# Peptides against a protein of PDB entry 2AUS, part 196

Target 1, 323 residues: chain A of PDB entry 2AUS
Amino acid sequence: ADIKREVIVKDDKAETNPKWGFPPDKRPIELHIQYGVINLDKPPGPTSHEVVAWIKRILNLEKAGHGGTLDPKVSGVLPVALERATRVVQALLPAGKEYVALMHLHGDVPEDKIRAVMKEFEGEIIQRPPLRSAVKRRLRTRKVYYIEILEIDGRDVLFRVGVEAGTYIRSLIHHIGLALGVGAHMAELRRTRSGPFKEDETLVTLHDLVDYYHFWKEDGIEEYIRKAIQPMEKAVEHLPKIWIKDSAVAAVAHGANLTVPGIVKLNAGIKKGDLVAIMTLKDELVALGKAMMSTQEMIERSKGIAVDVEKVFMPRDWYPKLW

## One batch from the design tools (peptide; made by RFdiffusion4, then SolubleMPNN)

Design b2_p24_2_s2
Fold by OpenDDE base, seed 5:
Structure b2_p24_2_s2 (fold): chain B 323 residues (1-323), chain A 24 residues (1-24)
Amino acid sequence: as target 1 above (323 residues)
Amino acid sequence: MELEKRNKELQEKLKLALEKLEKE
């Protein structure tokens, strides 16, 4: 999300018809919900699945899905994609995460040693998935992007940590405790970020959702529920993007692969095999797909399949067939 | 610590939200 990707323009004369599509900021409330993602402040106690079930009940939804499991005891940022946006969560699974953790040490350690040892855990770490993980229990490397100690109070260490997707903070704390020679355990954990979703003004509780839905249904006030739901395009902000011609949108919305002539602009640094978001010139998400070319190949080539379309989100009728 | 306070507040808000859903 934080990497400003350079935008390379291939067709500087490409225009978009303002009458076609539904830009993220111009969706009627019902359509906004159908293509929405909630930045939920998950309480400690319930499973991520229970929370999704409650959101479906609160908002009278048929489908919803979460952007990466939080353990029952873990609070904080849980993206919940709604209805037609449900499958956008696949973009959030590989996204980096941030946590605030409370580590309790099992012995006394000088603060200088705590700081020094925790700094050594920035970078590549070796982890084994826990027994309750759906992931095969093979040793694997994970990146710790940063560790920031917020507070040290005797044996209690409050810290912020940025990590690669699927890093186990409980295991990290266990290894830090071993390196300190006294042992440690995770006392508390909160997720403060999941890719583009963070602790900001968009973060809402289950209580907020109950109230905001009632304000809409009983009082006719849509403002609160509209603000509580982000457009599905938020869930792909961290991905490399390819913007396409209006004439290519309907074909991609019908499940056709994106060909090179349909590209108007694209982010730099796309590699073959990357997950990419196919966007309209109005920043509407058409589809997710796998890049079949690098950015450079998409610039240099006049033809060929640029993106293998894996999942269409846009309805087929938002843009006309121009072929 | 701030996490304990925040987690307690979220548990209370969850309880209130569930109580509303049970009355409907």
Scores: peptide ipSAE 0.023, ipTM 0.663, DockQ to the pose 0.949
Fold by OpenDDE base, seed 1:
Structure b2_p24_2_s2 (fold): chain B 323 residues (1-323), chain A 24 residues (1-24)
Amino acid sequence: as target 1 above (323 residues)
Amino acid sequence: MELEKRNKELQEKLKLALEKLEKE
């Protein structure tokens, strides 16, 4: 998520009309909420669905959705997309995750051996989904990007782990315990990152949301609720982007596929089949879609379908029809 | 550990949030 993608400019003369659209930083509070994502600190206890239902009640919303299930006992980063932004969660499902886990060992193991064995679990691991998962129970490979041991206290091992989406930390800990020869179980788990969402100043609790909504509705103070809600564009920061001409925005907002002539600039390294974000020149999210060309093909070709548009977010009236 | 303390704090904050929602 933190890798700055190179930006290739195709049309350096392309201008944008400042009167069209609503840039993320210029949305009125009601519109900001309609296109918002909360970086929620999910408490342990409730399901992710119960928490989404509570947010809908607190903020008087018709629709909301979460960016990837946390088990009831798991706390931490749960992105919750609001109203018209609800379907942006599809961008977060494939995103990498970070956790802090407490592993309890079932026997005594020297610290040096714990450190050595845990380092061997960096890289590709074979997992079987647990019985409770809706995912088909087949063996699959997952990537462990890094393991950082934070603390070792006798049989308790606190560690940070970065993983590919759909890696089961409980299964990882079980396999580490087997490799140590004593067995282990997951005592505690917190998610500290979900793609672009992390533990930072944007992380809010359900209690914070109750108070901030009250300050807005009863006291007329919108500052707190505005800061508690991120623009939906935050939820696509980790995706490769394609920026389009003002003349192409309304067509894409009506569900037309993006053609090569509409492209102003794009990220390097797009492959055919990648999920991409289609943006305006004001960094507004127009749509998500599947790349039908590589970055190189989008540069070299003068025509053709660049992106198969799967989900539109931009309202049809923010930009004029220029066709 | 710090994680257990944080989880307990979040449970207490959840309880307070639910109590506010029940009074409204």
Scores: peptide ipSAE 0.062, ipTM 0.736, DockQ to the pose 0.872
Fold by OpenDDE base, seed 2:
Structure b2_p24_2_s2 (fold): chain B 323 residues (1-323), chain A 24 residues (1-24)
Amino acid sequence: as target 1 above (323 residues)
Amino acid sequence: MELEKRNKELQEKLKLALEKLEKE
């Protein structure tokens, strides 16, 4: 669920200068690309790295990165952050994921039993990472947020599953098969969601990107490529946000920590240690950082470090130095 | 199933994209 976080206003009189910065919807096309994220429909076959390399070739980019690996055979939602936005993928790595999976059972099981057993896998599960993962093969818990059975056709079970980041659907299916007593394997897998990125009108193919780039470069039509690329701010929509004064923006853009006096408004429910997005009053991403205070502490205190700034995205010159 | 069809369509689109990139 996109839990809309409550917004608490600390300074209701805070204004922003319309001449400063570049709001996500007001970036020139070149700047939009430099601060862009593609909601790519990754085809089955290539690695996520090969697909990123192709995007760099198609769009003539020096740098790009993806918001969480999909295996070669897995299709669907792969956020690809471009150029100056490349580091925003760190906000997507811990984000929840949704998949549609086809599970093939190795024996006949009554539908009622399939439904009952699969429901037992909602909640906390114990997983062992696959042999080929860069992650140490330690047992770990993962959350399965929901399992929705879409179709049962004999031994084939199509289902939607919402999971915590780094849940292995192949391992889940293996354990479901064991619990059913017949065994199972993953026949097909598609990722349908990665945090704020989902299957919607923003989902584009590599073929779409080739055509849209051509329309821009050869025909002067920027509309298609503009729509195909999301602003980097999309990649932080799921994070708790802190909105800051214009006078604080340049300091944070230079890598200074956010202090309490710079806060105009913030989301409820921030805890110490949370990853937070620091935003301008124009909803521009300034930086990602670690909360050093709770929401309540940021409201009650008049001073102190609110956020330890870890990654700056905003250029240093978009806002004037007012310190 | 719908998933297999969609995956096949994406593979064909990938092929077309690569063919275009080789002609440029």
Scores: peptide ipSAE 0.346, ipTM 0.879, DockQ to the pose 0.878
Fold by OpenDDE base, seed 3:
Structure b2_p24_2_s2 (fold): chain B 323 residues (1-323), chain A 24 residues (1-24)
Amino acid sequence: as target 1 above (323 residues)
Amino acid sequence: MELEKRNKELQEKLKLALEKLEKE
């Protein structure tokens, strides 16, 4: 999320019609909800599925989905994509995560040793998924991007950790405890980031959603519920983007693959096989797809399939059919 | 610790949210 991607312009003369589409900032409230993602502060206790069911009840929704399971005891950042945006959660599954964890040591260890050993767990670690995981229990490497010790109080160690998707913090703490020679367990865990979603002003509780929905439906005040729901485009901010001509939008919205002539600008560093977001010139999400070319190939080639379109989000009628 | 306090506050807010949702 924090890596600024270079933008390469292929067509600097490409314009967009202001009458076509619905930019994220210009959606009516009903449409904003239909294409929304909530940055939910999941409470400890309920499952991620239970809180999604509650959000559907609170907001009177037919469909919703979460951007990656939090265990019942784990609190914090749970992106919940709504209605037409439900499928955007696929973009969040591979995204990096940050947690604040409380580790309880099973013996006394000098603080200097705790700090030294925990620093050795930055980088690549070997993990085995727990027995209760639906994931195949094969040994796999995972990246720990950083460990920041926040507080040490005797046997209690509070730390921040940035990790690759599907890193088990419980397993990390177990291995740290083994390396310290005393053993350890995870006492508390909170997720503080999930890709572009973090602890910021957009983080809302289930209680906030109840109140904000009430203010809209009973008092006619849309402001609170509008601010509580992010546009689905936020859920793809961490992906490489390809911006397309207005004339290409309707074809992609109908499920056609993106061809090279439709590209106006794109991020640097796209590789063949990458998940990419196809955007309008108004930063509307049209579709997610698999890159069939690198950035360099998309610049050098005059024709060919640039993106295999996997998931369309944009309605077919937002842009006119120009083919 | 800050984490335990925050988790308690979220549990209280959850209780309030469910109580409101059951009254509607």
Scores: peptide ipSAE 0.320, ipTM 0.870, DockQ to the pose 0.875

Design b2_p24_2_s3
Fold by OpenDDE base, seed 3:
Structure b2_p24_2_s3 (fold): chain B 323 residues (1-323), chain A 24 residues (1-24)
Amino acid sequence: as target 1 above (323 residues)
Amino acid sequence: SELRERNERLERELKLALEKLEKE
């Protein structure tokens, strides 16, 4: 996710009209909220659904959705997409995750052995989903991108772990415990990253949201609530992007597929079947779709369907119809 | 310890948030 994708320019003369659309940094506060995503620090205790319900109540919203369930006992990064942005969470479901976990060992193990065994769990692991998971209980491979041991205190091991989406840290800890020969369980878990959302200055609590909403509604101070809500475009930063001509925006906003002539620039390395974000030249999210061509095909071809548009986010009236 | 302390803080903040929501 952290590798900057190369940008290939197909049309270096393409300009954008500054009067059309609403760039993420120039949205009025009401519009910013309607196209917003909160980087919520989910407290332990409530379900992700309960927390989303509270956010809807706090901010007086009709719709919201979360970017991947955290168990009740798990705290940390829960992206919550608001109103018209609600469906952007589909871009976050396949995104990598990072956690900090506290593993408790059921026996004494030398520190050198703990470190050696945990390092062996970097890479591909076989997992069985837990009984309570709505996911089919089939054995599946998952990637552990990295394990960083933060602290070892006797039988307690604090570690950071980067994982593929849908990796169960509880199951990982169970397998580590088996490999150590003493057994282990997950004592604490916090999610520190979900794709582009991480522990940074954008992370806010439910209490922050209550106060910030009050400051806006009662005191007329928009600054706090504006900073607490990220533009929906944040939720697609990790996706490959295709930037389109102003003349193509309205058609895509009406649900038309993106054709090759509409492309101004695109990321390298797009494959057929990839989820891609269709962007304006002002970095506004128009739609999500499935790539029907590779990057190379989109460069070489003069015509054809480049992206099968699946979800439109941009209103139909932000850009004029030019067809 | 750091994770526990952080979680305890979040639980306190949740309680405060809910108390404020009940007063409105």
Scores: peptide ipSAE 0.399, ipTM 0.904, DockQ to the pose 0.881
Fold by OpenDDE base, seed 1:
Structure b2_p24_2_s3 (fold): chain B 323 residues (1-323), chain A 24 residues (1-24)
Amino acid sequence: as target 1 above (323 residues)
Amino acid sequence: SELRERNERLERELKLALEKLEKE
C-alpha cells in the first residue's frame, strides 16, 4: 500500500469541468456516508458479520460489508464499506494484512534460537486452511513479508507480522512451534493493517460511532461522523489507477468497458489481469475492473479495450453523456 | 499484557455501545 506508483501522462491537455461529479472531500454528509468506509476497531467476541449488522443499526443503513473476516476472538482493523460503497470491499480481499500476535511456547527456548527460527519463516510458507474456512483444504503457499519480534518474556513471544491475504497466523505459530521443537499456540491476535487501512487517527470503535451519530442527529454536529467515515476512494489507494476523460466517465458509469482513447493518465506497472481502479481527473472512483492490457500497451495503442469493467460505483448522472 | 488490556477496553466499549442502542 505504501508503494508510490509512477504516474504516466498520456494526455497532458485534458481538463475537467469543476461542475461535474463530487470529489471525495466535497461530498455533503449524506452523500459522504453513502460512499463511505469505516476503519473499525473490531472488538473481540462478536463475528465480523455481527459487527457489520450493528454498524447498520447504529447508522440507520440498508447495506454494508466488511473488507475481510476477522475471527470472533480477533480484534483490530476491520474496514466496513457502507451503502453504495459496499462492493468496494472486493479491492481489500486480496490486500496484504498485518497482525500483532502473542505466541505461547510449550517449552523453554533460548531467545537467540527463537529469533533465528522466526526469521526463517519470512518468505514463502506452505499452509493448509483450517476446517472452519470456506476455502478448499488443499496445501497452498502464502508469503510472509516480514516478522518483527517486539518482546520475548520467557515462553511468551509478541511479534508483528506482515502477510499475504489468506495467511493463517494460527497455522504459522503452530509451524514455528514445531520448528522450535517445543510446540506453540496463538494466545492473542490483533489485526493492525488491512491494505490502506491501519491503526491511525481514522480508527474508530462501535462506541465512537454511537456517540458521533447521536451528535449529528440530535445536536446537528456533523464533524465527528464525517471524520469517522473515510471516502470509498481510500479503499482503492493500494490499487493501480487509470484516470479518464470527463467524456468517458458517463459511459463507464453506465457499465461500458474503458477503451484506450478515454485514458488521460495511468500508473506504471499494470499487467493484464490486474485489478485496477478507474478514476476521474478529480480522483473520484468510477469503477473497478480487470486490466485487459499492460501499462505499455495502453500507452502504445490508439484503440481497444483497456479495462473490462466489473463493478461501477459512480452514479450515472454525476457526469453528462457526451457520446 | 498491552494487547490484553486493549482487548478488554474494546469489550467494555462494546458493552457500553450495546447498552446505548437498547435504550434508544
Scores: peptide ipSAE 0.402, ipTM 0.904, DockQ to the pose 0.883
Fold by OpenDDE base, seed 5:
Structure b2_p24_2_s3 (fold): chain B 323 residues (1-323), chain A 24 residues (1-24)
Amino acid sequence: as target 1 above (323 residues)
Amino acid sequence: SELRERNERLERELKLALEKLEKE
C-alpha cells in the first residue's frame, strides 16, 4: 500500500469540468454512505459476517461486504464496504496484511535464538491452508515481508508481521515453534492493516457507529457519521491508477472498456493482467478492471483496449455522454 | 497484555452496542 507509484502524464492539457461528478470530499452525507467504506475495529468473538450484518442493521443498509475475513477470535482492521461500494472489497482481498501476534513458546529458548530464528522466516514460506479454509488444501508459497519483534517476556513473544494475502499467522507461529525446537501456539492475534486501511483516526468500533448514527438521525449532527465512513476511493489507494478524460467517463460508466485515447495520466509499472483503478481527474473511482497493456504500451500506442472493465462503480449520469 | 486489554475493551463495547441496538 505504501508503494509510491510514479505518475506519467500523457495529456498535460486535459481539464475537468468542476460541475460534473461528485468528488470524494464533496458528497452529500446520503451519497457518501452509499459509496462508503468503514474501517472497522472488529471485536473478538463474532464472525466477520455477523459484524457486517450488525453494521447493516445499525446504518439501515440493504447490502455491505468486508475486505477479507477475520476469524472470530481475531480483532482489528476489517474494511466494510457499503451499499453501492460493496464490491470494492475485491481490491482489498489481494492486498498485503499486517498483524500483531502473541506467540507462546512451549519451552524455554534464549532470546538471541528466538530473534535469529524469527528473522529466517522473513521472505518466502511454504504453507498448507487450514481445514476450515475454502481454499484447496495444497502446499503453497507465501511472502512474509517483515517480522518485527516488539517484546520478549520469557516464553511470550509479541511481534508485528507483514504478509502476503492469505498467509496464515497460526501456521507461521507453528512453524517458528518447530524451528525453535520447543513448539509454539498463537495466543492472540490482531490485524493492524489491510491494504490502505490501518490503525489510525479512521478506525471505529460498532459502538461508535451506533452513537454516530443516532447523533445524525435524532440530533441532525452528520459530522461524526461522515468521519466514520471513508469514501470508496480509499479502498483502491494501493492499486495502480489510470486517470481518464471527462469525455471517456460516461462510456466507462456504461461498461465500455477503456481505450488508449481516453487516458490522461497513469501510474508507472502497470503490467498486463494487473488490477487497476480507473479514476476521473477529480480522483473519483469510475471502475475496476484488468490491464490489457503495460504502462509503456499505453504510452506508446495510439489506440486499442487499455483496460478490460470488470466492475463499474460510478453512476451513469454523473458525467455527460460525449460520444 | 496490551492486546488482551484491547480485546477486552472491544468485547465490552460490542456488548454496549448490541444493548443499544436492541432498545431501538
Scores: peptide ipSAE 0.393, ipTM 0.903, DockQ to the pose 0.913
Fold by OpenDDE base, seed 2:
Structure b2_p24_2_s3 (fold): chain B 323 residues (1-323), chain A 24 residues (1-24)
Amino acid sequence: as target 1 above (323 residues)
Amino acid sequence: SELRERNERLERELKLALEKLEKE
């Protein structure tokens, strides 16, 4: 999520009409909610689905979805996409995750050995999905990006871990315990990051949402609920982006594929098959799609389908039809 | 553990949130 992508400008003269669209920072509160994502601090106890149901009740919403399941006992960062933004969670499912975990060892192990063995688990690991997962129990590789030991207290090891999506921390801890020769189990787990969503000033509780909604509805104070909800564009910050001309926006918003002439600027390093975010020049999310060309091909070619549009988010009427 | 304390706080806040929702 923290990879700064270079921006390549294809058309440096492209302008945008300030009267068209609704930039993320200029949406009326109702529209902001309709295109919102909450960085929820999920409490331990409830399922991720129960928490989403409560958010829908609190905010009087018809639809919402979460950016990757947390087990009932697991707390922390759960992105919840609202209403028209609900499907933006598809951008978050494949995103990297960070956790803080408490591992309890079943025997005494020297600290130096703990540190050495845990360092060996940075990189590619082989995992078996847990029995409770709807995923076929096939062995699969996952990346552990980093392990940071925070504290060692006898048999208790507190650590931060960055992982590829769908890495099971419980399984990781089990394997670490086996490698240490004493066995281990996961005592506590908290998710501290899900793609662009992390523990920061945007993290809110269900209780915060109850109060903030009340302040808006009863007292007319919008500031709290506005701050508690992020624009849906936050949920795609980690994706490679393609920015398009105003004249291309309405077509893409109607479900047309993005063609090369519509591109104003784009991130470097897009490969064919990548999930990309199609943006306006005002940084509004138009659609998600599959890149049909590399960045280089999108620069060099004058025509062709650049992105196969998979999911439109922008309403069809925000930009005029210019075809 | 800081994690346990934080989790206990979140459980308390959840209870309060649910109690408020039941009174509305």
Scores: peptide ipSAE 0.383, ipTM 0.897, DockQ to the pose 0.881

